# Ledger of designs, part 52: peptides against a protein of PDB entry 3ZOQ

Target 1, 223 residues: chain A of PDB entry 3ZOQ
Amino acid sequence: QLLQDSWWNQLKEEFEKPYYQELREMLKREYAEQTIYPDSRDIFNALHYTSYDDVKVVILGQDPYHGPGQAQGLSFSVKPGVKQPPSLKNIFLELQQDIGCSIPNHGSLVSWAKQGVLLLNTVLTVRRGQANSHKGKGWERLTDRIIDVLSERERPVIFILWGRHAQMKKERIDTSKHFIIESTHPSPFSARNGFFGSRPFSRANAYLEKMGEAPIDWCIKDL

## One batch from the design tools (peptide; aimed at target 1 P85 P86 R164 F189)

Design b2_p26_5_s2 (made by RFdiffusion4, then SolubleMPNN; from b2_p26_5, 8 letters changed)
Fold by OpenDDE base, seed 3:
Parts: sequence; structure tokens; C-alpha cells
Structure b2_p26_5_s2 (fold): chain B 223 residues (1-223), chain A 26 residues (1-26)
Amino acid sequence: as target 1 above (223 residues)
Amino acid sequence: DEEFFASLSPEEQEEYLRALKEELEA
């Protein structure tokens, strides 16, 4: 897929490497033979909505939702008209308690992405009904590079790391330049152990204000 | 619910199983 110039400049060398060529060939077969999510044109939506230079906040996910019509290339986000998954519901509950936003009638986080919130999964594709089915196929190397080039950026970034999987990427982040907000995962099985009350949205905005940047409007309008 | 469990990420599944184990040991 074609990327914005700012991301292309950061990632062009990766696309020429053998691992990515092999990944591309694998994906061609997968999309031809299996039902793969998201739609192939939506794989890089996180990078399409949020340029390299416009990134203010990063929220890491694992891999896309594997149900019909759910995934739209953004971590935790679902297309309008799709029932909100449990983790997303808890994200909105914390949003409400943290900064008073109403719970939206849809699960699309595109408004966050357009404001500079990079909603990045570490693995960008999945087979229908088979969570983590494309783990270890090459995506992690590319997304690690995305984290690396953001860490190397002079302008500070805020990384929101929910759960152990996301927190494993902490070693790649230069904490002398960048800020990290950590808590347990928003999953119903972990949210009460630290996610609820972690106030990631107000904390992120507090960091942005300290850096002299405009805060994120986290409140999502109904459709 | 098996369908619910299958919908979880591997991390969430591990957390679920840990919680169940703790309940059974209590």
C-alpha cells in the first residue's frame, strides 16, 4: 500500500528487505485463499490517518478483530454499526470517568487518529475467527521499526501501553525524550486491576500541554 | 462461553485462565 510521504521516508528501507517481501507474498496467498481482516486497502489505516510528523500519542494493540465487518485498520476501533467489543466498552467507561465524555453510540476511533493518536496493532492482519493467526509472519518487525523511528524522533511522543503485550515494547522507547502511560489491559478480566482509574486520557493531555501542544479531544460524537 | 473466549486476544485469554485458576484454588 502507498503511504504518506512522512511515513515512506521512515519506512522505505523496510519494504525492500526480504522479510517484508516474504510477508507480502504470504498476504497475497492469504487474501486469495482465506477471509482476512481488515480489508487489504485498510491494513495501513493507522499510518494513513496519522502522519509520522503528526503523531502525538501512540496506543498499541496486538492484532485486528477477527469478526466480520469489525476491523478497520486501527487498534481497538470498530467500524460504525458494529457492536462495541468488551475491551472497547471499558475504554469508553474509563473515558467517561476520567474526563466526563459521553459513551458514543459507535466504536470508531477515527476521530482520535485524525488528531494524532496512532492506533497501531503490532500485527496488522488476521484470519477470520483465528486470533493471532498472522503472528510471527513479519508484521512485528515492521511495527517494531515504526516504534523505533518514533522513539528516535526529537519531538516527544506519548505511548499508552495497556497490558503486558504492549508493555514489552517499552524497551524500544527512549524515556529520556518520550512519555509512557502504563496500566493493565482494558479487558474485563484485567480492567479492575489497574485500568479503571488509570486516567490515561487526562494524563496524556497533561503531557501535551506541558510540551506546548494542543490536547486531544477524546470525546467522540454520536453518528 | 467458548465463543467469547475465542474472541479474546492471547493475552486476555491468559488473564482469563489465571482468574479461573485463582477461583478454583480459593
Scores: peptide ipSAE 0.099, ipTM 0.692, DockQ to the pose 0.161
OpenDDE base, seeds 1, 2, 4, 5: peptide ipSAE 0.029, 0.030, 0.026, 0.095; ipTM 0.603, 0.622, 0.581, 0.688; seed 5 fails the geometry check

Design b2_p26_5_s3 (made by RFdiffusion4, then SolubleMPNN; from b2_p26_5, 10 letters changed)
Fold by OpenDDE base, seed 2:
Structure b2_p26_5_s3 (fold): chain B 223 residues (1-223), chain A 26 residues (1-26)
Amino acid sequence: as target 1 above (223 residues)
Amino acid sequence: DEEFFNSLSEEEKAEYEKALQEELEA
């Protein structure tokens, strides 16, 4: 898939590597034989909406939603008209409590992406109804490289790491240069154990302001 | 929070299970 020049320059070597070739061939088979999410055209939406140079914040997810019409290639985000998943609802609850935003009537986080919030899943595809079905197939190597090249970037990045899976990526992040915001996952199973009250949105904006960058408008308008 | 979990759809439960698995594997 064609990427923006900024990402292409950072990732072009990965696409030529055997692991990615194998991943690509696997995906061709999967999309042909199975129902795979997101739509193949949406796999790299996170990179499409947020260029390498424009990344201000990274929010890591695990893999796409596996229900019909949900995933749109952005972590935690769902297409308009789709019921907000529980974790996303909790994200919006924290957003409201943190900085006073109203809860939107949809679950699309595209507005964040367009402002420099890289909504990256570590695995970018999933089979319908089978969470983590494409785990260990090569995506993690690519997305690790995405984290690496961001970590190597001179301009600081804020990494929001919800839950242990995301936090495992800390070792790849130069914390002398970049900022990390950590809490438990927004899932109802863990949100009350640290996610609620973690105020990731205001904290992210505080870092951005400290760096002399424009803060993110985290508030999402109704559609 | 079991009562809340039991009130969820199967798909919503699957999302929670994914999140739980994420926490357990990390």
Scores: peptide ipSAE 0.051, ipTM 0.685, DockQ to the pose 0.097
OpenDDE base, seeds 1, 3, 4, 5: peptide ipSAE 0.034, 0.030, 0.080, 0.030; ipTM 0.645, 0.640, 0.720, 0.635; seed 4 fails the geometry check

Design b2_p26_5_s4 (made by RFdiffusion4, then SolubleMPNN; from b2_p26_5, 10 letters changed)
Fold by OpenDDE base, seed 2:
Structure b2_p26_5_s4 (fold): chain B 223 residues (1-223), chain A 26 residues (1-26)
Amino acid sequence: as target 1 above (223 residues)
Amino acid sequence: DEEFFASLSPEEQEKYRKALEEELNA
C-alpha cells in the first residue's frame, strides 16, 4: 500500500524484508478466504491520517475491532453509526471528566488522527469474531519499527500507553526525549483501577504546550 | 497497573488477562 512520503522514507526498508513479504502473502490469502477487518484499504489509515512528521501523540491499541463495520484502521475508533464499544465509552467518560468534553454521538476518532494523534494498533488486521487472530504474523515487527522510528525522531512524541500490552513497548521509547503517559486499560475490567482519573488528555496537552506545540482538541463534535 | 495485577490471585490474573485480550467481545 502506498504511504505518505514521510512514512515511506521511514518504513521502506521494512516493506522489502522477508517478514513483511510473508505477511503480505498471508493477508492476501486471509482477505480472499476469510472476512478480515478492517477493509484492506483502511489497514494503514493511522499512517494516512497522521504523517510521520505530524505525529504529536501516539495511542497504542492491540488489534482492530472484529465485528462487522466497526474497525476503520485506527486504534479504539469505530466508524460513524457504530455503537461505541465499552472501552471507547470509558475513554469518552475520562475525556469528559478530564477536560469537560461532551460525549460524542459517534465513535470516530478521525479528528484526533488529523491533529497528529497516531491511533496505532500493534496488529493491524483481524478475522471476524476472532480477536488476536493475526497476532504474531508480522504486524508487530512493523509496528515496533514505527515506534522505533518515532523514538529516534528528534522532535518529541507523547506515548499514551493504556494497559500492559501497550506498556510493554515502553522499552523501545527513549524516555530521555519522549514522554510517556501510562495507566490501566480503559476496558471495563480495568478502567476503575487507574484509567479513570488518569487524565491522559490534559496531561498530553500539558506536554505539548511545554514543547511549544499546539495542543490537541480532544473534544469530538457530534455528526 | 502491575501492582494491581500482582494483587490478584492467579485465577483472577488469568481472568483479567483474558478479559483484556477479549476486550472487543465485551
Scores: peptide ipSAE 0.033, ipTM 0.664, DockQ to the pose 0.299
OpenDDE base, seeds 1, 3, 4, 5: peptide ipSAE 0.006, 0.031, 0.032, 0.040; ipTM 0.320, 0.570, 0.591, 0.687; seed 5 fails the geometry check

Design b2_p26_6 (made by RFdiffusion4)
Pose (drawn by RFdiffusion4):
Structure b2_p26_6 (pose): chain A 223 residues (1-223), chain P 26 residues (1-26)
Amino acid sequence: as target 1 above (223 residues)
Amino acid sequence: SETEEEEEEEHEEELEAEAIYEESLE
């Protein structure tokens, strides 16, 4: 058993399939022969921090950060102590305009995960310095199923889909129950074309309040 | 046209990923 019960009860059948076994064997070799991010113990951190039952909001990313000391097994977040990349700086600028939070002295979003924000990348590993190097190796098949089981959940889930790749997942989400907040990506190339001013954080909290759920305290505290 | 637009977006992603990697080494 690789995950806590709430998730394991939804996903155990996927981990038994040949594609996962092939992916696991490839990763055992690559972690021993080269530098793979995030650290192997951290691959499933988004699901460890945010159980299936506790998921309030899902923020979909693509692949992990590919530099040293960055990836934590969470979409967009970085380990405390490293520089914040441009897209993450833009997420904090929008958070400041929307909610009013000060800019933090680190980029870790673990506080969000502990409050029910699932920071799910669609690809969970990457070779150092080589973006998208683990594309098509089997992670998409698993993360599509993670999206499927969240879409099947009775209690509604709020999906935040930034950019084109994340928006492609709308097909897998049952919008008769679930909420979608979508905009252009926070990358500097696209942040001033819709992401800025989109107010995704207050909009997510409004959906939660309508359902009688506690809102997320989005502000990140300095370390 | 749609294919050219998507290629341009992928190119911009590549530039940003490279810049993020270079920044991480500073």

Design b2_p26_6_s1 (made by RFdiffusion4, then SolubleMPNN; from b2_p26_6, 11 letters changed)
Fold by OpenDDE base, seed 1:
Structure b2_p26_6_s1 (fold): chain B 223 residues (1-223), chain A 26 residues (1-26)
Amino acid sequence: as target 1 above (223 residues)
Amino acid sequence: MEAEEREREEELERKEAEAVYEEALK
């Protein structure tokens, strides 16, 4: 099995579909002929760290970082030792202003994932040096299904949708039972237009508390 | 307007991604 049982039960039908088989064959060629990120074993890290039932919060990204050693299969997250990308820096700045967390000395968001924050990119692979190179190859259909099965879940989920790309997924989310936190993207080009001051972390925790769930410890410890 | 703004945001994201890539190569 590619995934743990909780996600496998939700997604097994997708893996049998032609589009995914074509994607798989494409990826085999890509990983053989090109440098592809993340490592093939890390593609589904978001689902590995956060089971279907354990999802509390979803943060959507576009596609993985396409530089050496950066991507680790989690949206916005970078491996320890990697310089924090500008968007991630702004995420941490907002985190600090929102709930008082210190800026960590690394960019790994694994601690969020382990607490039920699904750090999902809509596209899960990328060629080195070629942003969005795997756009439109089948990942979006799978990740749409991930959003769909979460939307269908009775237990509420909080979706944090930064920027228009993520916000386009709102139509797939049952807002009668799930919570949406929307703002501009944390990118330096858009963060001052609404991301800063949006307080997504405290707002997410407020919803979790309202649901009777444990809040996320958003503060990240130094390594 | 929405399509144009989306395209602009995507372009900005690409520019950021390129900058991140260049930084990773240093």
Scores: peptide ipSAE 0.256, ipTM 0.804, DockQ to the pose 0.809
OpenDDE base, seeds 2, 3, 4, 5: peptide ipSAE 0.144, 0.112, 0.177, 0.243; ipTM 0.771, 0.758, 0.780, 0.808

Design b2_p26_6_s2 (made by RFdiffusion4, then SolubleMPNN; from b2_p26_6, 11 letters changed)
Fold by OpenDDE base, seed 3:
Structure b2_p26_6_s2 (fold): chain B 223 residues (1-223), chain A 26 residues (1-26)
Amino acid sequence: as target 1 above (223 residues)
Amino acid sequence: MEEEELEEYEKKLEEEAKAEYELSLE
C-alpha cells in the first residue's frame, strides 16, 4: 500500500536514497527466502493508520514481535486472537491503574493508532524467531527521519519513551515544542522500576488538553 | 502448535527484554 500523502511528502526523499534502496533489496530477498514479520503489506501500518498531520502521540518500540501471527506493524500491538505478551499486559495494567480502563480481551492497539497514536518501531521487520535480526540494516535511518520530521513539525507532539533504547531518540526531539514522557520499559524486568505509576496515558491527555487537542480514548473495547 | 510457538516466542521476547534491561543498568 502507498503511504498517505502527508507521510509521502515527508519521506519521499528518503526512499530515493541508496540506504533505503539497499534495505528494500535486502527485504525482497529476506521475504522470499525467510519468514519475515510482519506481513510485507503491514510494514508501514503505523504510518497507514496515523498520518503525519494526525500524529498526536508517538510510542516508540524497538522491533516487531518475531512469533507467528503476532506483529501487525504497530509497536507493542498484537493481532486479535494472539495472546498478550508480558510487556503488553503490563501496559494494560498501567492503563487500568492510571485511568481506570478495563483490561481488554485482545492486544490490538489499532484503536490508539486511529486516534493519532503513532505506534512506531525503530526497526520495522524481523526474521521469525530472531529478535533484532534486521537491526542496523537501514530501518533506523528511516525511522530517525520520521522522528526528525515530527520534531520539525510546528504542531506539538507527545513522545512516550519507554526504556533506554527509546530514550536515546530524545536528542532528536525539539523539547521547546514537543513533550516527552519517559519511564522504564513495561517489561516485567523493568516495569516496577518506574513504568508502573508513571501514568503516561493521563499525562499524555493532560498535554493534549493543554494544547486544545482532543484527548486519546485509551480504553480498548473487547472484541 | 501455533499457541505453543507463541508461548516460546513470548518467552524469548522476555529474555531479550531482560538482557536489554540488564545492559541499561551498567
Scores: peptide ipSAE 0.111, ipTM 0.717, DockQ to the pose 0.043
OpenDDE base, seeds 1, 2, 4, 5: peptide ipSAE 0.021, 0.023, 0.021, 0.021; ipTM 0.547, 0.587, 0.575, 0.575

Design b2_p26_6_s3 (made by RFdiffusion4, then SolubleMPNN; from b2_p26_6, 14 letters changed)
Fold by OpenDDE base, seed 1:
Structure b2_p26_6_s3 (fold): chain B 223 residues (1-223), chain A 26 residues (1-26)
Amino acid sequence: as target 1 above (223 residues)
Amino acid sequence: MKEEEEKEYEEQLKKEAEAVIKESEE
């Protein structure tokens, strides 16, 4: 997959490293022998929709949805026509309570990505029906590098870290320069313990305004 | 056929939620 020039300049060295070559070979086998999500052309959609320079907000996810037709290469996002997963439903509930957005009739977050919200999973592929099946295969090293180069960027970034998994990446973020929004995960099992009422959307926009940047239009229109 | 696919989808969503929780607790 071809990346935008801004990301290529930041990540080109990673693609030449042995770990990534091994990952690539693994993925070739996986896609040939098994059903892997997302579609191979969608693996880097987060980087395709949001250039390195255009990143305003980062929302970290774990790995893609592992059901048919769900994953579209963006964390928490599902393709139009797919039922909204529970975590995504809770995200929209918080969005509604935070800034008054209506709940959309679909689960695509592409509109966020196009505005500079990097919807990045730490692992970018998964086997059908097997959550975390591609954990520890090399993606984490690449996505760590993505976080690193964003942390090194002069223009501040807002990192939204839902749950402990995402929050573990905080050590890689220069908090003297970048902003962190933390809460429990939007999962039904954790959302009531801090995610609901955390108001990440208005808080993110408040930071953007302080930086002199345009806020994100978080509201998603029906399709 | 649609019902079976829906059940499979729901089961997969449950597994995803469980995986997220597990990873968050580790």
Scores: peptide ipSAE 0.054, ipTM 0.701, DockQ to the pose 0.042
OpenDDE base, seeds 2, 3, 4, 5: peptide ipSAE 0.043, 0.044, 0.033, 0.028; ipTM 0.696, 0.680, 0.614, 0.602; seeds 2, 3, 5 fail the geometry check

Design b2_p26_6_s4 (made by RFdiffusion4, then SolubleMPNN; from b2_p26_6, 15 letters changed)
Fold by OpenDDE base, seed 5:
Structure b2_p26_6_s4 (fold): chain B 223 residues (1-223), chain A 26 residues (1-26)
Amino acid sequence: as target 1 above (223 residues)
Amino acid sequence: MEEEKLKEEEEKLKEEAAAIIAEAEE
């Protein structure tokens, strides 16, 4: 799949490595023999919507939703017309409480991505009905490199790390240059233990303003 | 103490993973 030039320049060496070639061959087989999400054309949507140079904020997820029609290549995001998963509902509840945004009638976060919010999963594909089925197949090495090249960037980035899985990536982030916003995961099982009231959206915008950058319009319009 | 902390961390990771999995299956 074709990437924007800015990402290609950062990642081209990875695509030539054996691990990625093996991953690609595995994916070809999986997409041919199984139902895999997201659609193959949507795997790199996070990088398509947000160029390397345009990244302002990173929100890390684990892997795509494994239900029909849900995943669209963006962490936590679902296609329009799809019921909002509980974690996403909680994200919107916190958004409302934090900065007063209305809860949208859909779950697409594409508007965030277009503004420089990299909605990156650590694993970019999943087999239908089988969460983490593509864990340990090579995606983590690529997405670690994505985090690394962002960490190496001179222009600061804000990393929003919800839950322990995302927080484990903190060791790869140069905190002398970049900002970290941490809380518990938005899942119903953890949201009340720190996610609610964490105000990640206003805090992210406060950092952007300090850096002289335009804030994110986090409010999502109805479709 | 380090071993206990590691076990606690592993448990938290498992709980988080289980929660995310359960959510996606709804």
Scores: peptide ipSAE 0.221, ipTM 0.786, DockQ to the pose 0.271
OpenDDE base, seeds 1, 2, 3, 4: peptide ipSAE 0.188, 0.036, 0.084, 0.103; ipTM 0.733, 0.574, 0.668, 0.676; seeds 1, 3, 4 fail the geometry check

Design b2_p26_7 (made by RFdiffusion4)
Pose (drawn by RFdiffusion4):
Structure b2_p26_7 (pose): chain A 223 residues (1-223), chain P 26 residues (1-26)
Amino acid sequence: as target 1 above (223 residues)
Amino acid sequence: SAEEMEEALDEMEEEMTIEELNETWE
């Protein structure tokens, strides 16, 4: 068993399939022969921090950061102590305009994950310095199933879909129950074309309050 | 034509993002 019960009860059948076994064998070799991020112990951190039952909001990313000391097994977040990349700086600028939070002295979003924000990348590993290097190796098949089981959940889930790749997942989400907040990506190329001013954080909290759920405290505290 | 424009913009954005990430951790 690789995940806590709430998730294992939804996903155990996927981990038994040939595609996962092939992916696991490729990763055992690659972690031993080269530099793979995030650290192997951290691959499923988004699901460890945010159980299936506790998921309030899902923020979809693509692949992990490919530099040393960055990826934590969470979409968009970085380990404390490393520079914040441009897109993450833009997320904090929008958070400041929307909620009013000060800019933090680190980029870790673990606080969000502990409050029910699933920081799910669609691809969970990457070779160092080589973006998208683990594309098509089997992670998409698993993360599509993670999206499926969240879409099947009775209690509604709020999906935040930034950019075109994340928005492609709308087809897998049952919008008769679930909420979608979507905009352009926070990358500097697209942040001033819709992401800025979109107010995703307060909008997510409004959906939660309508359902009688506690809102997310989005502000990140300095370390 | 609209599909080709969208693809070109995606490719441009992807290249810029990779460059900016490389500069972040170097």

Design b2_p26_7_s1 (made by RFdiffusion4, then SolubleMPNN; from b2_p26_7, 17 letters changed)
Fold by OpenDDE base, seed 3:
Structure b2_p26_7_s1 (fold): chain B 223 residues (1-223), chain A 26 residues (1-26)
Amino acid sequence: as target 1 above (223 residues)
Amino acid sequence: DAERAERERERREEEERRRLLAETYA
């Protein structure tokens, strides 16, 4: 996988560190011996679709969907033709309530990524049927560095932090420069406790407009 | 006691995360 030059310049030192080499060796074994998601070519799709300089908004997830054909290297996103997971359905419900978008007939968030929404999981791989199976293997150190280099960027970023796991990353974000949108997680277990009505999409666009940047077109067309 | 309490908090948080993921990705 070749990263865009802008991300490579920010992360190249990480790839030379022992922790990442150990992670790569682990992943080689995992992909050879087990079914791992996403496809190895899709692991860094979030960085492929959204360059370092083009990041406007960050939406943090935990780890990829662990079902067949679901994960495509973007947090909360599923490949076209895949049934929308419960949390994603709630995201679209909030999107509809917030800014009036129609609920799409698919779950691909690629259109957001192409507009500068970095859909980043903190862990970028998972074993089939085993949620969080690659936790603590080195991904978190790399993705922490991704957050750090964005925090260090002079041009402001909007971080959307759904749930406690994502909110734990707030300590790494310079809130004197960057904006934070926090709520409960869109999961059915937590959505009614603060996610619904949080209006993250209109709030993000309000910040973008205040910065003099183009807003995100959050509405997703049917395929 | 402080270490035990912290380990219990960590276990509860991990269980909550696993539950959320299971629901989201089911």
Scores: peptide ipSAE 0.066, ipTM 0.598, DockQ to the pose 0.256
OpenDDE base, seeds 1, 2, 4, 5: peptide ipSAE 0.042, 0.023, 0.050, 0.023; ipTM 0.570, 0.448, 0.563, 0.465

Design b2_p26_7_s2 (made by RFdiffusion4, then SolubleMPNN; from b2_p26_7, 16 letters changed)
Fold by OpenDDE base, seed 1:
Structure b2_p26_7_s2 (fold): chain B 223 residues (1-223), chain A 26 residues (1-26)
Amino acid sequence: as target 1 above (223 residues)
Amino acid sequence: SAMEEEEKRLKEEREAENKLLEETYS
């Protein structure tokens, strides 16, 4: 669980707390006895790709995909070669309608992460075939702290909160200095109830430009 | 609650996808 200095300075206290030690021990057992996703070295990919200071946008997810080869430590993102999950397909549909991006032939959002989009799941691991199986094991405390330290940052952050689960984190965000984009979840169950047409990508870039920052290039190139 | 329902829907969606994935690629 090595992190770059910027995140380590913000989170090092959490790693010393009992809850995280218990989580770590649990994970050791899980990875030894079960098939757990993502790969253990990819758990913190969101923090690896996007430093604390480089965060411009946060997109919250629930937990990793639980199928083989899918999860890569980034919310909503799947490894190249993996078919796009329904929610991700809808994300790309909205992206196309919002700012005209073509639908990519893969589902990797690494290009967003490298530009300062923190693709954070609230729970960072999952057991194969068992969605949200690691809920309530300690990840939520850590990821809440991630949200907290970002909220405390002077430089504004844009939080994209899709669905009620993510929106529950709004209470942790200082809305006097940070921006929140809310809509229904991109899931087929809810996308037509507000996600489609919400234009989160152009809205995020509008905020960035207002802040004097470079916008995100949301368009994803084919592989 | 609405949050619980959403979580359930997301879980069901992923489970359905997982079944399809395993049937198709395994």
Scores: peptide ipSAE 0.289, ipTM 0.833, DockQ to the pose 0.298
OpenDDE base, seeds 2, 3, 4, 5: peptide ipSAE 0.015, 0.239, 0.278, 0.245; ipTM 0.442, 0.807, 0.835, 0.809; seed 2 fails the geometry check

Design b2_p26_7_s3 (made by RFdiffusion4, then SolubleMPNN; from b2_p26_7, 19 letters changed)
Fold by OpenDDE base, seed 5:
Structure b2_p26_7_s3 (fold): chain B 223 residues (1-223), chain A 26 residues (1-26)
Amino acid sequence: as target 1 above (223 residues)
Amino acid sequence: SAAAAEAAREAEARAAEEKLLAETYA
């Protein structure tokens, strides 16, 4: 499956590099021999829903959910009908407290992606039941490049960096052009230490308005 | 020292990763 032209132009050189070819071969074996998430057709959904030029906001995750039917190629997002994971529940709680949105009856963040919120994991695949099992296999180099090409873009981007893992990418972001929103992670293990009350959604929209761009409609309709 | 600061950051990063990996998605 080919990427949209805007992303292809930014990333085509990466796909020709040895590291990506090795990653691709690894993935072929993994998908053949193991249960891997998300579906192979959904690996690049974040890039499919949000073109390079349309990115307004980036939300970084670590790797996909590793349970059956959960991951859909978007960070923190789950397919409709899937129980909302704890971190996602906390995201919606903060959303409600921040800007008054109702908590949706599903966990799909596709509506954000369609508005220019790039929901990017640093690692784009995972083996069933084995969190972070594809760490260090090459995805991080590609996703670092995604961050880099966005950082190089003239039109500003807002990066929402929850937790230390995401915040480690801050050094790759040109803060003279782009905006960073940082807090602790929405995980139950860290949310009370700064995520709750961080108001990332209203803050992101405030930056968008300052740029003369349309704000994100963060509120998610029930299905 | 720079070494101590780096060690602290690394320890925090590991702790954060462990916490995140402990999350159950069911």
Scores: peptide ipSAE 0.046, ipTM 0.675, DockQ to the pose 0.232
OpenDDE base, seeds 1, 2, 3, 4: peptide ipSAE 0.034, 0.034, 0.035, 0.030; ipTM 0.610, 0.585, 0.621, 0.505

Design b2_p26_7_s4 (made by RFdiffusion4, then SolubleMPNN; from b2_p26_7, 17 letters changed)
Fold by OpenDDE base, seed 4:
Structure b2_p26_7_s4 (fold): chain B 223 residues (1-223), chain A 26 residues (1-26)
Amino acid sequence: as target 1 above (223 residues)
Amino acid sequence: MEEEEEKRRLEEERRLLEELLAETTA
């Protein structure tokens, strides 16, 4: 899979920088010596499903799920047939309460990505069973650039920032031009402290409608 | 014509980069 032309034009300079070359060499070793998630072909799925120009909404995650078959290269998303992680279950509970969607029998958020929801993790790889094992290895610099080029875009973007980690990226977003939806993280440890009842889905669609854009169909069909 | 040639150049460069990344096997 090749990066879409719109993302390549925005990011090509990053791929030539030393930090990215070092990251690539690190990844080659990691994938050769250990079990790394997601599959190497799925690392950039967020950019593959949602072009730079088609981004309407951004949902930031931290790093991929570290269990077998879970990570799909999209934040919070899991492959079909995989048990829904607790945070994702809470996302679907809020979705149901917010706009009345049924809870799907799978955890794939690909339908959101195809509609312009960029499901971006700040770190794009992880070792099996070792959360944050690839933190501080170069991914954050690339994903910061992704946020920067979206912030610089003339057409407004909606950023959904769940929890402290995502909210730390707010300083990189031109809030005079772009819209921010903030709450606590959907994790069971924090969801009751503000995520539930935050209604991020209806609020995002309200902003899209105000901009004259088509709303996102957030409801996910069963497979 | 110049734009098409530049587009082709960039596409090839992108392809090479993606192939290098794809050398990582899970």
Scores: peptide ipSAE 0.025, ipTM 0.475, DockQ to the pose 0.016
OpenDDE base, seeds 1, 2, 3, 5: peptide ipSAE 0.024, 0.023, 0.023, 0.023; ipTM 0.471, 0.503, 0.485, 0.465; seeds 1, 2, 3 fail the geometry check

